Peptides against a protein of PDB entry 4XPM. Designs and how they scored, part 206

Target 1, 160 residues: chain A of PDB entry 4XPM
Amino acid sequence: VMLHSKNVKGFLENTLKPYDLHSVDFKTSSLQSSMIITATNGGILSYATSNNDVPKNSINEINSVNNLKMMSLLIKDKWSEDENDTEEQHSNSCYPVEIDSFKTKIYTYEMEDLHTCVAQIPNSDLLLLFIAEGSFPYGLLVIKIERAMRELTDLFGYKL
Target 2, 67 residues: chain B of PDB entry 4XPM
Amino acid sequence: DIKGTIAFDTHGNVIESTGVGSQRIEDIGDLSKVTLDAEGFAQVQGDSLLVHLYKRNDITLAVYTSA

## One batch from the design tools (peptide; made by RFdiffusion4, then SolubleMPNN)

Design b2_p30_4_s3 (from b2_p30_4, 16 letters changed)
Fold by OpenDDE base, seed 5:
Structure b2_p30_4_s3 (fold): chain B 160 residues (1-160), chain C 67 residues (1-67), chain A 30 residues (1-30)
Amino acid sequence: as target 1 above (160 residues)
Amino acid sequence: as target 2 above (67 residues)
Amino acid sequence: DFMEELNEELDKFIAEGLKAIEERLARQKA
């Protein structure tokens, strides 16, 4: 199955869903945002947000998108720095993982009051980025993004 | 008689927390150092609570009980 | 739905862990 732009959007929207356990009383909020961005300049190729109450083409929507652009750029910059820093790659904020024989890393970053995690789609120029509220546990966020990346095999090796 | 839970990964980051566990995230530092038995279990006596540990597939579950 | 599957997997792990701890306690008391 080929991943098209419409399919990617739907995929990202699906990742917004909260976790709700029944064995114990634990439930998360929805992700604030889920994005695929370029590793080169942090440009947003596709995104989904849980805030759908903003009127289309309104100034509030534009501001929201601009905020996402800012965050994506900041996270991309930090990711780029860490990818060139051996010490940072050995911190507890870095999770080396292997997906279908491809190696990549998941990084967790605190962005103001938000919890974020980012990972390079294996052998590609793309990053997958999750943004959640501060109440969303990092360990769960990492598990979530790893599982999501396993569903993006069509993007493995994608070069701009 | 569970008072709370914490599940955490090998990096010490929380996966889930409930009850008193949500207020004792700082315990992960010490709990992560506990030696588990051959079946992946351990018990640690806390202040007023007993902590039961179970680890499988790189995830540790801590369960807080009164006894 | 891979997100639903992950939710179920995590829930199952927690449930199994709770059960395992309870069974361990039962064996110790017996």
Scores: peptide ipSAE 0.712, ipTM 0.949, DockQ to the pose 0.898
Fold by OpenDDE base, seed 4:
Structure b2_p30_4_s3 (fold): chain B 160 residues (1-160), chain C 67 residues (1-67), chain A 30 residues (1-30)
Amino acid sequence: as target 1 above (160 residues)
Amino acid sequence: as target 2 above (67 residues)
Amino acid sequence: DFMEELNEELDKFIAEGLKAIEERLARQKA
């Protein structure tokens, strides 16, 4: 079964869920946003954002969407630079991973006071990116996005 | 007896933190250098707390206790 | 739900780690 646009939206919404451990007193906030963007231009193909009871078509909603567009472009630009920088690929902010014999990299980026991570969907023109509050640990964010990518095998090799 | 915890990955990035562990993230630098035994355990005496280490599958759990 | 599954896996890991440490301490004191 192929992932359609509506299914992708639902998938991204599911990734917003917070973590809540019971063995220790630890819980996170929900992700602020989850997106699939183009690696070429940083265009948003699909996105999900945490519900904050913002009225539809309000100025606040428009501003939030515009902010996401700006963030996606900035992250794409940084990702593009790092993909051409061997030194950055050997930093602690880069996680080489292998999913079903496909290699990709997960990058973590501090964007203002937000914690973000981005990864190229293997052999595709698409990037998956998570944006979280600064309290969301990077190690957990990396685990989260890796697990999410394992569920996106239908998009492996996707070309625009 | 547990005062806090830190779980971190091989890059030294936090996975979870609780209690005093949340205030001692800077300890990861030193804790990551500790040699573990064959079963993946170690103990490190801190300033006032004892740190118990357990590592499995590239994740290290640090538990802070009084003794 | 893969996110819930991951949450459970992490929780299980932490629980097992805590238990392992406690058991190690018990053996050392015995």
Scores: peptide ipSAE 0.711, ipTM 0.949, DockQ to the pose 0.899
Fold by OpenDDE base, seed 1:
Structure b2_p30_4_s3 (fold): chain B 160 residues (1-160), chain C 67 residues (1-67), chain A 30 residues (1-30)
Amino acid sequence: as target 1 above (160 residues)
Amino acid sequence: as target 2 above (67 residues)
Amino acid sequence: DFMEELNEELDKFIAEGLKAIEERLARQKA
């Protein structure tokens, strides 16, 4: 099954869903944004946002997209730095994971008041990026992005 | 009578928190150092609350109770 | 839906943990 652009968008939209536990009274907010970006330049290939009530082609929409572009670039830069920093790779903010024998790393970054999580899609030039409110627990965010990456096997090894 | 919960991973990051647990995230540092028994349980007396620990599959659940 | 599945898995884990703790307490009082 080939991941088409529309399928990727739908996938990212699905990742926005909040978690709602019933065993305990715990519920998260929706992710603010979910993106696939290039590891090389931080360019956004696909994205989804929970704030969909913005009229199309409005100034607010443009500003929102521009903000995402900025965040994408900033996170990409930090990710790139950490990938070249052994100490950062051994911090509590880095989760080495293995998916189907492919190794990757999940990083958590606090960006202003937001909680973010980014991971390289295994052996690819792509990063999966989740942006959530500060109330979204990092541990849960990591679990979420790991699970999501397991569904992106079609993008494993993708090179630009 | 559960007063709250915290679930956290091996990195000490929160997975979920409820009740008084949400206000005691800083407890994770100490809770992560507690030696669990062979079944993955421990009890830690805090201030006025008793913390019950259960760990399985690299996730620790802390349950705060009054007794 | 993999997200729903994850939600259920986490919920189940928490539920099992709570139950396990309750059972442990019951044994101790016994």
Scores: peptide ipSAE 0.712, ipTM 0.949, DockQ to the pose 0.899
Fold by OpenDDE base, seed 2:
Structure b2_p30_4_s3 (fold): chain B 160 residues (1-160), chain C 67 residues (1-67), chain A 30 residues (1-30)
Amino acid sequence: as target 1 above (160 residues)
Amino acid sequence: as target 2 above (67 residues)
Amino acid sequence: DFMEELNEELDKFIAEGLKAIEERLARQKA
């Protein structure tokens, strides 16, 4: 199975879904954004956002896209720094994980009032990035992104 | 009667919280240090509430009750 | 749907945990 651009977009859109538990009264908001970006420059290869209620070609749309670009770049930079910092890799904000014998790391980052997490798609030049509201718990965010990465096996080993 | 819940991971990060648990996220620091029995259970008396702990697969569930 | 599955898995865990705690309490009282 090959992930086409449309398939990737649909995948990311699916990750936006909120959590809604019934055993206890707990429900999250949708993710604000979900992106696949390059680990090299933080360029956005694909993205999905829950805020699609913006007129096309409007100033608000442009600002939204620009904001995503800025966020992706900032997070990529922080990720790059941490990947070259042994102490940061052993911090409480780093989750080493293994998927199908491939090792990767999940990082959580506070971006102003937003909760974010990023992870390198195993053996690839790509990062998966989730951006959520501050009300979205980090522990749940980590579980979410790990589960999502397990569905991206087609991108494992992807090199630019 | 359950007054609230907190589920958290091994890093002390919240997975879910409800009721009084949502107002006691700071308890995770102490709760994470509690020694559980062989079946993954413990009870901790905290203020006016009793906290019941259950851990499995690196997730700890804390349930707050009045008694 | 992997997101729905994850939601269900988490919900199941919480439910099982609640049940386990309740059963433990019941055994202690008996």
Scores: peptide ipSAE 0.712, ipTM 0.949, DockQ to the pose 0.893

Design b2_p30_4_s4 (from b2_p30_4, 16 letters changed)
Fold by OpenDDE base, seed 3:
Structure b2_p30_4_s4 (fold): chain B 160 residues (1-160), chain C 67 residues (1-67), chain A 30 residues (1-30)
Amino acid sequence: as target 1 above (160 residues)
Amino acid sequence: as target 2 above (67 residues)
Amino acid sequence: DPSEELNKELDEFIKEGLEAIKAYLEKQKA
């Protein structure tokens, strides 16, 4: 199975789904955004957002896209810095993980009042990025992105 | 009766929280250092509440009760 | 669907934990 661009978009849209537990009274909001970006430039290859109430080609849509571009670039820069910083890699904001014998790291970053999580798709030039509200717990966000990456095996080893 | 819960990972980050647990996130620092017994459980008296700990697969569940 | 599966797994984990704690307490009281 090959992951085409339209399939990637649909996949990212599915990752936006919130959690709602019944064993205890706990539920989350949907992710604000889910993106696949380049590790080199922070360019957005595909994205999904929960607030799709913005008319197409409107100035508001342009602003929202520009905001995502800005955030992706900032997070890519922070990720790049941390990948070259041993101290940051040993903080509680960094999760070394292994998926199908491939090693990668999951980072959590506070972006103003938002909770973000980013991880390099194993052995690739791509990053998976989740952006959530501040009420979305980081531990849950980490598990969420790890499980999502397990479904992106077609992108493992992808080079630009 | 359960007054609240916190589930957290080995990095001390929250997975879920409810009730009084949502107001006691700062407890994770101390709770993460608690040594579980041979059966994988622990109890910690904190403030006016008793905290019951259960850990499985690197996830710790803390349950707050009055007794 | 990874999201739905994770939701279910988390729910089951919490449920198991609550039951385990309850059983542990009952054992101590016995």
Scores: peptide ipSAE 0.683, ipTM 0.947, DockQ to the pose 0.881
Fold by OpenDDE base, seed 1:
Structure b2_p30_4_s4 (fold): chain B 160 residues (1-160), chain C 67 residues (1-67), chain A 30 residues (1-30)
Amino acid sequence: as target 1 above (160 residues)
Amino acid sequence: as target 2 above (67 residues)
Amino acid sequence: DPSEELNKELDEFIKEGLEAIKAYLEKQKA
């Protein structure tokens, strides 16, 4: 089934799910946010947040969305810089990956006290962005976003 | 008697941590340099704890024990 | 669900590692 707007939203909502291991006593919080944004302008095409207990059309909701817009723009800018910086691409904060013969990079960024992870959807003008609390391990975040991107093949090659 | 764990990737980033492992993330730097045997195991004595290493598929699991 | 699958895979990895370490230690004691 092809990804439609509703499907994308639902997909992003599912990515918010926390991890809870049983082999050891390890659990994470839910992702704060999961977004698909444009690589060009950092515009949010779709997003999901864990804090949905905000009244619709409330000031708090507006502020929350505005904050997401700001973060997405900042992360896009950082991503753009790194994509033009060979040294940054060889740092431990950059994970070159290949998904179904498509190459992309996963970047981890600390945004204030938050842990973020962003990756260009292969050959597309889109970025997948995860925002988590500082307690969310980067290594796990990277694996998470990689696995998520594997489910977004319909967006591979998407151009604005 | 496991006192904690750390699982980390090849970039030295944490995948999971528990117990004392959560307080010893800085150990990853040294643990990542440890030479594993042919079976993917190693042991490192760290202060009062013994660290057992197991690596498979580019993920290293460190298990902290008292002995 | 990729998230749930990853959760399971990680659990299995950790479990495997713990068991492997246990077995390794037992071999050393023998």
Scores: peptide ipSAE 0.683, ipTM 0.947, DockQ to the pose 0.871
Fold by OpenDDE base, seed 5:
Formats: sequence, C-alpha cells, structure tokens
Structure b2_p30_4_s4 (fold): chain B 160 residues (1-160), chain C 67 residues (1-67), chain A 30 residues (1-30)
Amino acid sequence: as target 1 above (160 residues)
Amino acid sequence: as target 2 above (67 residues)
Amino acid sequence: DPSEELNKELDEFIKEGLEAIKAYLEKQKA
C-alpha cells in the first residue's frame, strides 16, 4: 500500500494522541505538532496540530503555520550541524537506532519551553518531527517517534 | 505504600514519573549507576524514602516507598 | 495504531514491575 499525501496527513494526526496509564497516575498532553519536513531546506511536506479550532485562512491560522515553518527550519539547521559533529552524536540527546536493517538517529532538542524530537527517515531526504509541551518527557518522546518511524517504511529511501 | 515512581531509559531521560518521583528526577543520575542483584532487583536508601529498582528491556522502573 | 500500542506496552511494563517488586519484597521479608 502506497502512502499518499492524504494517508500521511492522517498518520501524523494519529501520532498526536496522548498517553494515559492506568497502572500509575500518569498522563500526557497531546503533541502540539507532528510533521514531515525536508532535510535539505526544512520545508514542511505534511503536518498535523492538536489545535484545529482556528478558522481557515484566518490570521491566527497563518501565524500558526508560519511558526511551524520557523521551528522546522531551526530544528533542521540544528540537526544538520549535529550530523556533522561526532561529539554531538555521542551525547545523551542522540539515540542511534536501527529499523529493519536501516540505521538512523533520533535527536532531542529544547526549543524555548517546548520539547522536540527529530529523526531522519532511513536513507531519505525527509525528517519526522514531534513538538510537545515541556511536560512531555523526553524518554517517552523518543520511544514514540521510534515507533512511528517503523510505520513509515514506504518513505524509506525517498529522495527529493 | 508507593509514594511515587520514575521510569527512565539508558540515557537517563524520563519516560514517566508520578508522586514524589516527579520531584526527584535528579536521582536518576545515581540510580542509573546502581548494580542490580542476581534476581534483577536493587534497593537504594534515600533520606526518608526507599527506592526499589526493576529493569527490563533497557527501561528502569524506580518505585519510592517509605523507609 | 503505534501510539495506542505503546500506551498498552508501557502500562504492562509498569504493572509487571510493580508486581515483581512486591513479590521480591515479600520473599525477602519471609
């Protein structure tokens, strides 16, 4: 089954879901945003946000999208720097992982008061990016993005 | 009685926290260095609380109880 | 759904850990 733009959007929307445990009293907020961006320019190919109550084409919606564009560009730049820095790749903010024999890395970045996590889709020119509130634990965010990456096999090896 | 919990990964990052555990995230530094016994458990005394450790699949669960 | 699956796995892990610790303490005490 091919991942079309509609399917990708729906997938990203599903990744927004919060966690709510019953074994202990622990729950998270929904992700603020989930995006697939280009590793080259940080351009947004697809995205989902938890706040969808903004009128279409309103100034508030435009500002929200512009904010996502800014954050995606900043994170892409930081990711690019770290991919060229051996020391940064050995920090506790970098998680080397292997998915179906493909190697990639997961990075965590503090952006203002937000917790972000980004990973290159294996052998592709694409990055998966999660943006969450500061209350969302990094360890959980990393596991979340790893599991999501495993569902994007259709995008493995995608080149622009 | 359980006073709180912390679950953390091999990088020392939090996966979940509850109760007093949410206020003792700094304990992860020391807890991550604890050697588990032959049965896969450990106990660490911390002030008025006792910390019980359980690890499986590279995730450590710390449970805080009264000492 | 990877999110729902992870939620279940985490719950099961914590539940397992709590029960294991409880059982371990009972064995040491008795």
Scores: peptide ipSAE 0.682, ipTM 0.947, DockQ to the pose 0.853
Fold by OpenDDE base, seed 4:
Structure b2_p30_4_s4 (fold): chain B 160 residues (1-160), chain C 67 residues (1-67), chain A 30 residues (1-30)
Amino acid sequence: as target 1 above (160 residues)
Amino acid sequence: as target 2 above (67 residues)
Amino acid sequence: DPSEELNKELDEFIKEGLEAIKAYLEKQKA
């Protein structure tokens, strides 16, 4: 099944879903944002945000989108730096993973009061980026993004 | 009587926390160094509470109890 | 849905761990 661009938006929206356990009293908030960006320039190719009932074309919506663009660029820059830094790749904020024989790395970054997680889609020019509130634990965020990437095999090897 | 829980990964990052576990995230540093038995269990006395450890598939569950 | 599946897997893991710990304690008392 081919993942078309129109389907990517829906996929990202589904990744926003929170976790709610019943075995113990634990629940998370929804992700604030889920994005696919370019590894080269940090340009946003597709994104989804939690529905806060912000009117379309309002100042608040525009500011929100602009903020996402800024965060995306900052995270891309830090990711690029870390990809060329052996020490950073051996920190607890870096998770080397293998998905269907494809190797990639998952990075966690604190951005102001937000918890973020970014990973290069294997052998591609694309990054998957999750942005969550500070209450969202990093270990769970890492597992979440790993599972999400397993569903994006159609984008493996995608070059701009 | 369970007072709280912490689940964490091999990097020491939290997966979930509840109850008193949410207030004792700093315990992960010490708990991650505990030697588990062949079946993946251990017990540690921690500041008036007993901590029970269970590890499976690279995830460690810590359960805090009064006894 | 991978998110829902992960939610279920985590829930089952916690449940499994709690039950395993309980069983372990019972064996120690016996």
Scores: peptide ipSAE 0.682, ipTM 0.947, DockQ to the pose 0.824

Design b2_p30_5_s1 (from b2_p30_5, 12 letters changed)
Fold by OpenDDE base, seed 5:
Structure b2_p30_5_s1 (fold): chain B 160 residues (1-160), chain C 67 residues (1-67), chain A 30 residues (1-30)
Amino acid sequence: as target 1 above (160 residues)
Amino acid sequence: as target 2 above (67 residues)
Amino acid sequence: SFNENFMDDLNEELDKFIKEMLDAIKKKFF
């Protein structure tokens, strides 16, 4: 059973939530954006953003979406290159992980002043992509995306 | 009294940082090389600060106090 | 379907984990 489009949107919106570690008085901002994109061409299948104050169909919304499209394509390209580069797969920016016996990798990428991480949904043609402000620590971002992927088992093995 | 903290993973990436720890991210390189005792603890003297280390489940927490 | 509270759960789990580590350090050194 595949996730309905509405359910996917709700899932991505949930991933935007900030973290608050009151044990050490540490808190983050919300994620800037969260997306599911195609591994083939970086096309956006679903997305959520923390900016909900932009009027629909406005120039600002169009520019925002276009920016996401550009970033998704760039990150997809980097991911594709790294998946074919053994050296990059052994860097400290690559996290091999296993979820329910399915293997995948989490990559961290700095995009200008933004912190991003991307991971292939296991055995699928889909990527999960988080975009955060530069103040969001990479280690926490990795933990976050790994946990999120554990909730996407319905998409494991999804082929376009 | 605690002056700050840094939590980091085995890749040297930050999970959280507070206080003076936020200004000492560059310490992770050296802290990751420190030999821990059988329980996963260590103390390291650095500058005017003392760093208290504990590692569990691939996460290291560094707590900074006055020397 | 996904657990609607998965991010809140992770936040709580991580905070608890860090708290336990901090307490361990306090017990060991302070």
Scores: peptide ipSAE 0.758, ipTM 0.959, DockQ to the pose 0.861
Fold by OpenDDE base, seed 2:
Structure b2_p30_5_s1 (fold): chain B 160 residues (1-160), chain C 67 residues (1-67), chain A 30 residues (1-30)
Amino acid sequence: as target 1 above (160 residues)
Amino acid sequence: as target 2 above (67 residues)
Amino acid sequence: SFNENFMDDLNEELDKFIKEMLDAIKKKFF
């Protein structure tokens, strides 16, 4: 079973959903962006963004997409550095996880005032990347991306 | 009378925060060092607030009440 | 394919988990 572009887009759009914990009256915003990018070059294979009223084909929309490209490259570079740094893999910013016997790592990164987390889809050349507002807590972001990756088994082992 | 809450993971990262807990994120450093009883509970008094702790499955919930 | 409700499921699971922890604290201390 292979995920088509349309299915991947739909998946990423679903990950944007906010959390509402009624037990303690805690609510989050939607993710700003959710992306699947290449681990090699940081190229965006698919992405979803929260709804904004930016006119289509406008300069603002182009700038927004270009900003995503820039952030993807920066995060990919930081991720790549950390994957080659044993000390960074033992920092509080790294969460080793196992999904169906596949091992991967979740990293949290501060990007200006934004909260981000990234994880390699197990045994693949792909990274899943979440970008959220600074009010979105990192611990919840990690839980969110781990659960999301559990739904991407079709991409496990994907090579470019 | 609950004044707020903080839930955090073993890395000290917040999962949720409400009320006075949202203004006490810096408490996580100290709260993470508190020795819990055999059932995973503890109480810690700080300033004018009492903190009630419970840890389960690598998640700690702190509930703030009046002292 | 993915479960289209996975985010809602996670929200519900986490909310239930926090609720159980909160109830445990109330039972223990209150």
Scores: peptide ipSAE 0.758, ipTM 0.959, DockQ to the pose 0.879
Fold by OpenDDE base, seed 1:
Structure b2_p30_5_s1 (fold): chain B 160 residues (1-160), chain C 67 residues (1-67), chain A 30 residues (1-30)
Amino acid sequence: as target 1 above (160 residues)
Amino acid sequence: as target 2 above (67 residues)
Amino acid sequence: SFNENFMDDLNEELDKFIKEMLDAIKKKFF
């Protein structure tokens, strides 16, 4: 398995798209961030943000990247704890799912005012992480990340 | 006549909400306990609003109306 | 490889699903 950074980046960019349900006149904001991180250390392998208006090499960009690094570590730690906690795995914040016979779990985490969702890419050392505003409903976030993972079959079983 | 909607999953998490539904997220706890008919429908009168429920494929849609 | 339309597809699928449920409710009660 080979990770193509350009392809992964494009994938993550696509996940940022907002939802617009015309049937009930419901529309979300774009995801704040989307990341693929390592399950071992929470290191960011790739990321996308909706605020691309930040100039490159600016202080604002550095701060944003640092913030993403912090969030990725925090969420990875919480995920690791929950993966070793049977009680947490049975909470309403955990969604066991199966994709093409591969089992994984989707977790929702409140991070201050942000709604986050994380899932291990099946049988891999990688996590897919969505960060959204608090107005983004968790149920929809879960549906979104599950669908996204279905597009990452090339990463299933990826080991560092 | 629709005043709002809430769609939620089996975990009680919101999928979408509109109108008065956005202000009634706390109703999900009670709505999830409502007994549905054989076709997956129910009506609940909890206050001034009437709630019309339909569940399909682990998703419940609640539609709020005045009557 | 990735389906470039996977998010748009999901949006359409979910919208259609909610629409069907809404129509079912309208048919049942309205």
Scores: peptide ipSAE 0.758, ipTM 0.959, DockQ to the pose 0.891
Fold by OpenDDE base, seed 4:
Structure b2_p30_5_s1 (fold): chain B 160 residues (1-160), chain C 67 residues (1-67), chain A 30 residues (1-30)
Amino acid sequence: as target 1 above (160 residues)
Amino acid sequence: as target 2 above (67 residues)
Amino acid sequence: SFNENFMDDLNEELDKFIKEMLDAIKKKFF
């Protein structure tokens, strides 16, 4: 099944939702950004941001997009390095996971004061990337992205 | 009676934290080494706080109360 | 396609899971 751009955008927008645990007095902010990027060059194929109040074509929107481009490239580069580094793959910042018999890895990265995590969509040339505020716990971020990955089976095996 | 909580995974990363638990994230290093009983529970004394531990499905919940 | 409620479902599942663990601790120690 081929995913349309609108469907992917809607998916990414859904991932922005905050968590609110009523069992304990704990709630998070929304994700700052959610993206699908290429593993080859960090190009953004689709993205969603929580800051939708910025007028289109404004200087603030341009700056936001430029920031996303910078972040995606930096994270892709770090991911690529780690995929070629056995020691980094055995750090506590790497989560090997298996989804429907497909293996992938989730990496957590501190980017300035932001908490990020990235995972290769199984057997694909695509990465799913979450960017959150520093207050968003990494363990929860990992749970979140793993669950999101399970909804992207249509992109498993996608090659550029 | 509960002063706070920390839930963390097997990598020592936080899933949630509340109350005094939010200020005691550094405890995870020691808490992860605590030997749990057959049912997955343990209790650890620390400073003026008592920590109640329970692990299930690779998630550990620590509940802080007064000692 | 994706489940439009997948994040809400996860939130609910995690909340329920934490609640069960908390209740277990209360039963064990309190």
Scores: peptide ipSAE 0.758, ipTM 0.959, DockQ to the pose 0.868

